Peptides against a protein of PDB entry 2AUS. Designs and how they scored, part 140

Target 1, 323 residues: chain A of PDB entry 2AUS
Amino acid sequence: ADIKREVIVKDDKAETNPKWGFPPDKRPIELHIQYGVINLDKPPGPTSHEVVAWIKRILNLEKAGHGGTLDPKVSGVLPVALERATRVVQALLPAGKEYVALMHLHGDVPEDKIRAVMKEFEGEIIQRPPLRSAVKRRLRTRKVYYIEILEIDGRDVLFRVGVEAGTYIRSLIHHIGLALGVGAHMAELRRTRSGPFKEDETLVTLHDLVDYYHFWKEDGIEEYIRKAIQPMEKAVEHLPKIWIKDSAVAAVAHGANLTVPGIVKLNAGIKKGDLVAIMTLKDELVALGKAMMSTQEMIERSKGIAVDVEKVFMPRDWYPKLW

## One batch from the design tools (peptide; made by RFdiffusion4, then SolubleMPNN)

Design b2_p19_3_s3 (from b2_p19_3, 11 letters changed)
Fold by OpenDDE base, seed 3:
Formats: C-alpha cells, structure tokens, sequence
Structure b2_p19_3_s3 (fold): chain B 323 residues (1-323), chain A 19 residues (1-19)
C-alpha cells in the first residue's frame, strides 16, 4: 500500500475546467455519503455482514459493502463502502493488511529464541487455508512484509504483522508454534490496517455513526458525519493511477474503455493485467479497470485500448460529452 | 433527553449485533 509511485506526465499542457465534476473535498453532504467509505472499528462479536447491515440501518442506506471480511471475534479496521461507492471494495480486497495478534505458546521458550524464530517468518511463507474458508484448501505462498514483537510476557507474545491479502494469521501463529517446538494458538486478533485505511483520526465506531447521523438529521450539524465518512477516492490511494483529460471523462463514465489519447499522466510500473484507477485531473475516481498495456506502452503508443473499464463510479453528467 | 435517546439507540444496535 505504501509504495511511492512515480508520476509520468504525457501531456503537460492539459488543463481541467473547475466547473466540471465534484472533487472529493467539495461534495455536498448527501453526495459525499453516496460516494463514501467508512473506516469502521468493527467490534468483536458480529460478522462483517451484520455490521454492514447495521451501518445501512443507521445511515438509512440502500447499499453498502466491506473491504475484506473480519472474523466475528476479530475487531478493528473494516472499510465499509457506501451506496454508489459500494463496489470500490474490489480495490481493497487485494490490498495488504496489518494486524496486532496475541499468540499463546503451549510451552516455555526463551525470549531470544522467540525473537529469532519469528524473524525467520518475514518473507514468503507456505499456508493452507482453514476448513471454514470458501477458498480451496490448497497450499499457497503468501508474503509476510514485517513482524514487530511488541511484548513478550512468559507464554504470551503480542506482535504486529504486515501481510499480503489473504494471509491467515491463525495459520502463521500455528507455524511459528511448530517452529518453536512447543506449539501455539491465536488468543486475540485485531486488524490495524486494510490498505490505505488504518487506525487514525478517521476510525469510527458504530456508536459514533449513530450519534453523528443524529446530529445531522435532528440538529442540522453535518460536520461530524462528514468527517466520519471518507471519499471513495481514499479506497484507491494504493492503486496505480491514470489521470485523463476532461474530454475523455464522460466517455469512460458511460462505460467506454480508456484509449491512449485520453491519458494526461500515469504512474510508473503499471503492468498488463494490473487493477488501475482512472482519475480526473481533480483526483476524482472515474472508474476501475484492467490495464491492457504497460506504463511504457501507454507512453510510446499513440492509439489503442489502455484500460479495459470494469466498474464505473462517476455519474454520467458530472462532465460534458465532448464526442 | 436527546442524548439519552441516542445512547439508547446505540445500545439497542449493539445488543442486536451481539445476538
């Protein structure tokens, strides 16, 4: 998620009309909610689906979706995309995750050995999904980006772990326990990051949402509910981006594929097959799509399909048809 | 009070989520 991507400019003369579109920070409150994502602190107990159903009731919404399931007993960062933004969760599913986990060891192990063995689990690990997973129980590799031991108290090991999407922390802890020779299990788990969403000032509870919605509807105070909802563009911050000219926006918003002449600037390192965000010059999300070219091909070519548009987010009327 | 109504609604929501 935190990979700084170089921006390559293809058209340095491209301007944007300030009268067109609705930049993320300039949306009326109703429109902000329609294109919003909540950084929810999921409580332990309910399923991620139950929590999404409750958010819909609290905020009087027709649609919502979450950015990756948390088990009922797992708390913490659950991005919930609202209404017109609901499908932006597809950008969050492949995003890296961070957790704080409490591992309980089934025997006594010297602290130095715990630290040494846990450090060996940084990098590529082999995992088998649990039985309850909808994923076929085949062996697969997953990347552990980092392990940070926070505290060791006898047999209890509190640690922070950054992982590739779909890494099972329960299975990681089981393998660490095997490597230590005593066995281990996961006592507690909290998710502290899901791609661009983390534990920060944007993290809100279900109670906060009830209160903030009430302040808006009954008192006319929109400030709290506005701050509690992030623009949908937050959910694509970690993706490679392609910025397009104003004259291409309406075509893409109608579901047309992005062609090379529409590109103003783009991130370096796009590969064919990558999920990319198509943005306006005002950093508005137009669509998600699959790159049909590399960054280099998009620079060198004068024509062709750059992005196969999979999901449009922007309304068709925000930018004029210039075709 | 309005605060008591909010608190009650919040508690009802949590109680239903934990069932």
Amino acid sequence: as target 1 above (323 residues)
Amino acid sequence: SKKEEIDKKSDEILAELLK
Scores: peptide ipSAE 0.016, ipTM 0.445, DockQ to the pose 0.474
Fold by OpenDDE base, seed 4:
Structure b2_p19_3_s3 (fold): chain B 323 residues (1-323), chain A 19 residues (1-19)
Amino acid sequence: as target 1 above (323 residues)
Amino acid sequence: SKKEEIDKKSDEILAELLK
C-alpha cells in the first residue's frame, strides 16, 4: 500500500469541469454513505459476515461487503464497503495485510535464537492451508514482507507481521515453532492493516456507528457519521491508477472500455493483466478494470483498448456524454 | 536453514500425497 507510484502525465493541458461529478470530499451525506467504506474495528467473537449484517442493520443499508475475512476470534481492521461501493472489496481482497500476533512457545528458547529464526521467515514461505479451509490443500508460496518483534517475555513473543493476502498467520507461527524446535501456537491475533486501511483516526467500532447514526438521525448532526465513513476511493489507493479526460468518463460509466486517447495521466509500472483503478481528474473512482497494456504501451500507442472495464462504480449521469 | 528444512519436508509430504 505504501509504494509511492510515479505519475506519468500524457496530457498536461487536460482540464476538468468543476460542475461535473462529486469529488470524494464534496458528496452530500446520503451520497457519501452510498459510496462509502467503513474502517471497522471488528470485535473478537462474531464472524465477519455477522458484523457486516449488523452494520447493514445499524445504518439501514440494503447491501454491504467486507474487504477480507477475519476469523471469529480475530479482532481489528475490517474494511466494510457500503451500498453502491460494495464491489470495491475486490480491490482489497488481494491487498497486503498486517497483523500483530502473540505466539506462545512450547519450550524455552534464547531470545537471540528467536530473533534469528523469525528473521529467516521474511520473504517467501510455503503455506499449507488449515484443515478447516474450503480451499484445496495445495501448498502455496506466500510472501512475508516483514517481521518486527515487539516484545519477548519468556515463552510469549509479540510481533508485527506484514504478509501477502491469504497468508495464514496460524500456520506461520506453527512453522516458526517447528524451526525453533520447541513448537508454538497462536495465542492472540489482531489485524492492524488491510491495504490502505490501518489503525488510525478512521478506525471505528460498532458502538461508534450506533452513536454516530443516532446523532445524525435524531439530532441532525452529520459530522460524526461523515467522518466514520471513508469514500470508496480510499479502498483503491493501493492500486495503480489511470486518470481520464472528462469526455471519456460518461462512456466508461456506461461500461465502455477505456481507450488510449482517454488517458490524461497514469501510474508507472502497470503491467498487462493488472487490476487498475480508472479515476477522473477530481480523483473520483469511475471503474475497476484489467490493464490490456503496460504503462509503456499506454504512453507509446495512440490508439487501442488500454483497460477492459470490469466493474463500474460511478453513476452514468455525473458526467455528460461529450460525443 | 531450519526454514529450508521445513519447506523441503513439506515438499516431500506433498510428493507422497501426489503419488
Scores: peptide ipSAE 0.005, ipTM 0.287, DockQ to the pose 0.010
Fold by OpenDDE base, seed 5:
Structure b2_p19_3_s3 (fold): chain B 323 residues (1-323), chain A 19 residues (1-19)
Amino acid sequence: as target 1 above (323 residues)
Amino acid sequence: SKKEEIDKKSDEILAELLK
């Protein structure tokens, strides 16, 4: 999520009409909910699917989806995309995750050895999916981006870990325990990040959502429910972006592929095949798509399909047809 | 300790779910 991407400007004179669209912070409350993502503090106990079903009941929603399964016993950051934003989870599923884990060692190990061995697990690791996983039990490589030991208390090791999506922390702890020679198990696990979503002031409980919805419906106070729901654009902050002309927005909103002339600015480092977010000049999410060109090709070429549009989010009427 | 903070937060969440 924290990858800084340079912004390359192709058209520095491109302006946007302030009357068109609905910028993320200017949506009426009903529209904000329709294009919302909740940074939920998932409680321990329920499945991620049960929690999504409860959110739908609490907020009177027809559709919602989560940004990556947490096991029943695992608490913490669960992004839940609402209504028209539901499909933005495709951007969150492959996003990196952070956890705080408590590892219990099955024997005594000197602290210096614990620290040394855990540092060796930074980088590429081989994992096997657990038996309960619907994923084929093939060996797979995963990245451990970092391990930060927070506390060592005898046989209890509290640590922060940043990982590639679908890394099994239980399996990591098992392998660390084997490397230490004493064995280990995962005592506790909390997810502290899911891509751009983290433990911050936007993190809300199911109880908060009940109360905030009540304050809105019964008392007419929308402030709390508005703050509890993030704009869907939050869910794509970690993706490479392409910003387009106002004249291109309606075409893309109708499902047309983005062509090179529609590009105003773009992130550096886009490769062919990358998932990209197509944005307005007001930072509204128009669509997700597959890059058909690199950043360099999008700069150098005057024509051609830049992005194959896979999923439109923006309504067709927010911007006028200018073609 | 950070362990106690996590335990406390987990206990608070559990207590809210059990109400």
Scores: peptide ipSAE 0.012, ipTM 0.411, DockQ to the pose 0.055
Fold by OpenDDE base, seed 2:
Order: C-alpha cells, then structure tokens, then sequence
Structure b2_p19_3_s3 (fold): chain B 323 residues (1-323), chain A 19 residues (1-19)
C-alpha cells in the first residue's frame, strides 16, 4: 500500500466536466453508502461472515462482502465493502497484511537467540495450510516482508509482522518455536493492516455503526455515518491506476475495454497481466481490469486494448455517451 | 434451518456485544 507510484501524464490538456459523475467526497449519503467500504475493527469471537451479516442488519443492506477472512479468535482490521461496492473486495484479497502477534514459548530462550532466529524468518518461507483449511494441504511459499519485535517478557514475545496475503501466522509461530528448539504457540493475534486499510481514525466498531446509524435515522445527523464509511476508491489505493478521458468513461461503464486513446495519465511500472484500477479525472473508480499492455506500451502505442475490463462499478448514466 | 441457527446465534452474540 505504501508504494508511491510515479504518475506519467500522456495528455496534459485533458479537462473534466465538473457536472459529470459523483466524486468520492461529494456523494449524497445514500449514494456514499451504496459505494462504501467500512474499515471495521472485528471483535474476537464471531466469524468474518457473522460480522458481515450483522453489518447488513445494522445498516439495512442487501449485500456486503469482506476483504479477507479473519479467524473467529482474531481481532482487528476487516474491510467490509457495501452494496454496489461489494465486488471491490477482490482488490483486497491479494493485498499484503500486517499483524501484531503474541507468541508463547514452551521453554526459556535467551533474548539474543530469540531476536537472531526471528530475523531469519524474514523473506521467503515454506508453509503448509492448517488442517481446517478447505485448501489442499500442499506446500506453498509465502513472503514475510518484515518482523519487528515489540517486547520480550520471559517466554512471551510480542511482535509486528508484515506478510504476503494468505500467510498463516500460527504456522509461522510454530516454525519459529521449532527453530528455537523449545516449541511455541500463538497466544493472541490482531490484524493491524489489510492493504490500504490500517489502524487509524477510519477504524470503527460494530457499536459505532449501531450508534451512527441511529443518529442518522432518528436524529437526522448524517456526519457520523458518513465518516464511518470510506468511499470504494479507498479499496483500490494500493493498485496501479489509469486515469481516462471523460469521453471514455461511459463506454468503460458499459463494459467496453479501455483503448489507448482514452488514457490521460497512468502509474509507472504496470506490467501485462496486472490488476489495475480505471479512474476518472475526478478519482472516481470506473472499473477493475487486467492490463493488456505495460506502462511503456500504453505510452508508445497510439491504438489497441490497454485494459481488459473485468468488473464495472460506475453506473452507466454518471457520464454521457460521447460516441 | 442451519441459516436460522446462524441467525439466532448471531442475534445472541449481538445482544451480548450490545450489553
């Protein structure tokens, strides 16, 4: 999520009509909810599916989906996409995750040895899916981006860990315990980050949502529920972006592939096959798609399919048909 | 139904959370 991507401008004269579309920060409250994502603090106890069902009841919604399962006992950052934004969770599933974990050692180990061994688990690790996973128990590699030891108190080790999507922290702790020679288990786990969603001022509880919905429906105060829901565009901040002309927006919103002439600006480092977000010049999410060209090819070519459009989010009527 | 059991357990947990 923290990768600052360079923006390359292809058409510096492209303007946008202020009368077209609904910019993320200017949506009416009902429309904001329809295109919303909640940065939920999931409590320990319930499943991620139970929590999504509760959000649907609290907010009187037909559809919602989560950006990656947390086990029942695991708390913290669970992105929940609402209504028309529900499909945006597919952008969050492959995103990196951060956790704070409490590891309990089954024997005494010198602190220097704990620190040395845990540092060896940074990088590529071999994992086996847990027994409870519906996934075939095949060996798989995962990246550990960093391990930061926060505290060591005797046999208790509190640490922060950044990992590739689908890394099992319980399995990591088990392997660390084996490498230390005493064994270990995961005592506690909290997810502190899921792609662009982190522990910040946007993190809200289920109780906050109950209260904020009540303030809106009974008291007419929309401010709290508006702040509790992020625009769906937040869920694609970690993706490479392509910004398109106003004249291309309606075609893409109808499911047409993005062609090279429609591009105004784009991020550097797009590769063929990457998941990309197609944006308006007002930073509205039009669609997700697969890059059919690199950034360099999109700059150098005058024609061709730049993006195979897979999932449209924008309504067809927000921008006029200009073809 | 399994859905009604999940909904009932969900309501019980929500009621415990809202205490």
Amino acid sequence: as target 1 above (323 residues)
Amino acid sequence: SKKEEIDKKSDEILAELLK
Scores: peptide ipSAE 0.017, ipTM 0.550, DockQ to the pose 0.052; fails the geometry check

Design b2_p19_3_s4 (from b2_p19_3, 8 letters changed)
Fold by OpenDDE base, seed 3:
Structure b2_p19_3_s4 (fold): chain B 323 residues (1-323), chain A 19 residues (1-19)
Amino acid sequence: as target 1 above (323 residues)
Amino acid sequence: SKEEEIRKKAEEELAELAK
C-alpha cells in the first residue's frame, strides 16, 4: 500500500471544470454514503458476512460488501464498501495485510532462538491453504514483508506481521512452531491493516455506527456519520492511477475503454495486465480496469486502448458528454 | 523426543507437499 508512485504528466495544459463532478470531500451526505467505505473494527464472534448485513440494517442500505474476509474469531480492520461503491472491494482483495498475532509455543524456547527463527520467515514462504478456504489446497508461495516481535512472555509471542494478500497467519505460526522444534498455534489474531485502511481515527465500531446514524436521522447532526464513512477513492489509493481529461470522463462512465488521447497524467510502473484506477483531475474514481499497455507505451503511443474498463463507479451525468 | 516427532511430522507434511 505504501508504494510511492511517480506521476508522469502527459498533458500539462489539461484543465478541469470546477462545476463538473463531485470531489470526494464535497459530496452531500447522502451521496457520500452512496460512494462510501467504512473502516470497520470487526468484533470477534460474528462472520464478516453477518457484520456486513448488520451495517446494511443500521445504515438502511440496499447493498454492501467487504474488502476481504476475517474469520469469526478475528477482530480488526474490515473495509466495508457501501451501495454504489460496493464493488470497489475488488481493489482491496489483492492489497497487502497487516496483523498482530499472539503465538503460543508448545514448549520452552530461548528468546534469542525465537527472534532468530522468526526473522528467517521474512521473505517468500511456502503455504498450503486450510481446508475451509475457497482456495484449492495447492502449495503456493506468499511474501512475508516484515515480522516485528512486540513481546515475548515465556511461551507467548506477540508479533506484528505484514503479508501478501491471502497469506494464512495460522499456517505461518504452525511453520514457525515446527522450525522452533516445539510446535505452536495461533492464540489470537487481529487485522491492523488492509491496504490503505489501518488502525487510525477512521476506525469505527458497529456501536459507533448506530449512534452516528441516530445523531444524523433524529438530531440532524451529519458530522459524525460523515467522518465515519470514507470516500470510495480511499479504497483505490494503493492502486496505480491514470488521470483523464474531462472530455473522456463521460465516455468511460458509459463503459467505454480508455484510449491513449484521454490520458492527462499517470503513475509510473504500470504493466500490461495491472489493475488500475481511472481518476478525474479532481481525484474522483471513474472506473477500475485492466491496463492494456505499460506506462511507457501509454506515454509513447498517440492512439490505442490504454485500459480495458471492467467496473464503472461514477454516475453518467456527473460530467457532460463531449462526444 | 517431542522435538523429533514434530520435525518428523514437518518433514512428512513437506514431503506430501512436494509430491
Scores: peptide ipSAE 0.024, ipTM 0.547, DockQ to the pose 0.010
Fold by OpenDDE base, seed 2:
Structure b2_p19_3_s4 (fold): chain B 323 residues (1-323), chain A 19 residues (1-19)
Amino acid sequence: as target 1 above (323 residues)
Amino acid sequence: SKEEEIRKKAEEELAELAK
């Protein structure tokens, strides 16, 4: 999520009409909710599905979805996409995750040995899905981006870990325990990051949502519920982006593929096959799609399909048909 | 494989703790 992507401009004269669309910061409250994502602090105890069902009841919603399952005992960052934004969670499933974990060792190990062995687990690791996983049990490689030891207290090791999506921290701790010769288990786990969502001022509880919805419906105060819900565009901040002309927006919103002439600016480093976000010049999410060209091909070519549009989010009427 | 290396290391260290 922290990868600053360079922005390459193809058309420096492209303007946008301020009367068209609904920028993320200017949506009416009902529309903001319809295109919203909550950065939820999931409590320990309930499943991620139970928490989504509670949010739907609290906010009187028809649909919602989460950006990657947390086990019942695991707390912390659970992105919950609302209503028309529900399918934006597909952008969050492959995103990197961060956790704070408490590992309990089954024997005494010198601190220097703990630090040395845990550093060997940075990089590629082999994991098996746990027995409780709906995922087929098979050997798979996953990347550990970093391990930061926060505290060592005898047999208790508190650490921060950044991982590739679908890395099992319980399995990592088990393997660390084996490599230390004493064995270990996961005592506690909290997710501190899921792609662009982290522990910050946007993190809200289920209690906050109850109170904020009440303030809106009973007292007419929309400020709290507005701040508690992020625009759906937050859920694609970590993706490479392509910004398009106003004249191309309605076509893409109708499910047409993006062609090269519609591109105003784009991120560097797009490869063929990448998941990309198609944006307006007002940073509104139009659609998600598969890149059919690299960034370089999108710059050099005058024509062709740049993006195969897989999922439209923008309504068809926000921009006029200009074809 | 890294899993085989971890298993081997665990077997070696468990054998040292059993002495």
Scores: peptide ipSAE 0.024, ipTM 0.490, DockQ to the pose 0.009
Fold by OpenDDE base, seed 4:
Structure b2_p19_3_s4 (fold): chain B 323 residues (1-323), chain A 19 residues (1-19)
Amino acid sequence: as target 1 above (323 residues)
Amino acid sequence: SKEEEIRKKAEEELAELAK
């Protein structure tokens, strides 16, 4: 999420009509909710699915989905996409995750050895899925982006870890314990990040949502519920983006593939097959799609399909049909 | 020792991972 992507401009004269669309910061509260994502602090105890069901009840919603399962005992950052934004979770599932974990060692190990061995787990690791996972037990590599030891208290090791999506921290701790020669288990786990969602001022509890919804419905105060819900565009901040002409927006919103002439600007480093976000010049999410060209091909070519549009989010009427 | 048993089990699990 923190990788600043260069923006390459193809058409520096492209303008946008301020009367068209609804920029993320200018949505009426009802529309903001329809295109919203909650950065939920999931409590320990309930499943991620139960928590999503509670949010739907609290906010009187028909649909919602989460940006990646947390185990019942695991707390912290659970992005919950609402209503028309529900499918934006597909952008969050492959996103990197951060956790704070408490590892309990089954024997005494010198701190220097703990630090040295844990540093060796930075990089590519081989993981086996847990026995209880519905995922086929295939050997798979996962990236550990970083391990930061926060505290060592005898046999208790508190650490921050950044990982590739689908890395099992319980399995990582087991392997660290094996490498230390004493064994270890996961005592506590909290997710502190899921792609662009982190522990910050946008993190809200289920209790906060109850109160904020009440303040809106009973007292007419929308400020709290507005702040508690992020625009769906937040959920794609970590993706490479392609910004399109106003004249292309309605076509893409109808499910047409993005062609090269529709591109105004784009991020560097897009590869063929990448998941990309198609944006308006007002930073509104139109659709998610699969890149059919690299960034370089999208710059050099005058025609062709740039993006195979997979998921449309924008309503068909926000921008006029200009063809 | 319990340490040797844990290491041996780790080596067996890793050796099964390398196959």
Scores: peptide ipSAE 0.022, ipTM 0.625, DockQ to the pose 0.010
Fold by OpenDDE base, seed 1:
Structure b2_p19_3_s4 (fold): chain B 323 residues (1-323), chain A 19 residues (1-19)
Amino acid sequence: as target 1 above (323 residues)
Amino acid sequence: SKEEEIRKKAEEELAELAK
């Protein structure tokens, strides 16, 4: 379940000027693309990098980046951030993932035993990164949030699994097979979720993107390409948010750290060191940064650096400079 | 910049919608 974060209001009288900025719902199509993220259904076969290169070619883009590598043979949810939004993928890398996996057992095991053993793999697990991983081959822990068995057909086990970022499903299946005493391998894998991106009406193929771009450029129909691209703000929905005064927006857009007086409202449960999204009162993404205070400290203190600003997304001139 | 041109166009469109 998407953890609904409580919103604490510090300044209930803070208003926003409707003439400043570009809310996600009010961006012209060209600006929407510049600050967009595609929820791509990655086909099996190509690398995530090849798919990003194809999207750049299809949509005539200078820059794009993906929200976490899928292996060539793995299909499903691959968020692809476009142009000015390219750096928003940093918010998606640490996000939880969901997969549907087909596990093939190397021997016969009673269904009751399969269910019992797979339930024991919910929680903290120890993994070794595969040889082909760019990650150093060190022992590491990862969380398995849930395992849902969808179907058991003899030696074939179809299951849904929610995991911490960088959990290797192939390694999980190998360990389950060892615990069952017969061994197992991963036959198929699809990613069904990457943070706020899931299998829904926003999921599009490379073929859809070709058609939708053609409808826009040749027929003047922007509706399809507009729906196929999510605003960059979608890519930060899973993060804790801090909403700031209109008078603070330009400073943060210039790369200034967010100070406590600039905060209008914020999510509960922010800890020092958390990745946070700095938002306008119109729910526009200004920047990503590292929280330098807890939520409680940001409420109680009158001054100090609340967020160390790491990545600015908003142009410097969307809001007036007031310093 | 291409961004400044897109923004200027967007400001013009928003100014028309506010009328």
Scores: peptide ipSAE 0.000, ipTM 0.260, DockQ to the pose 0.021

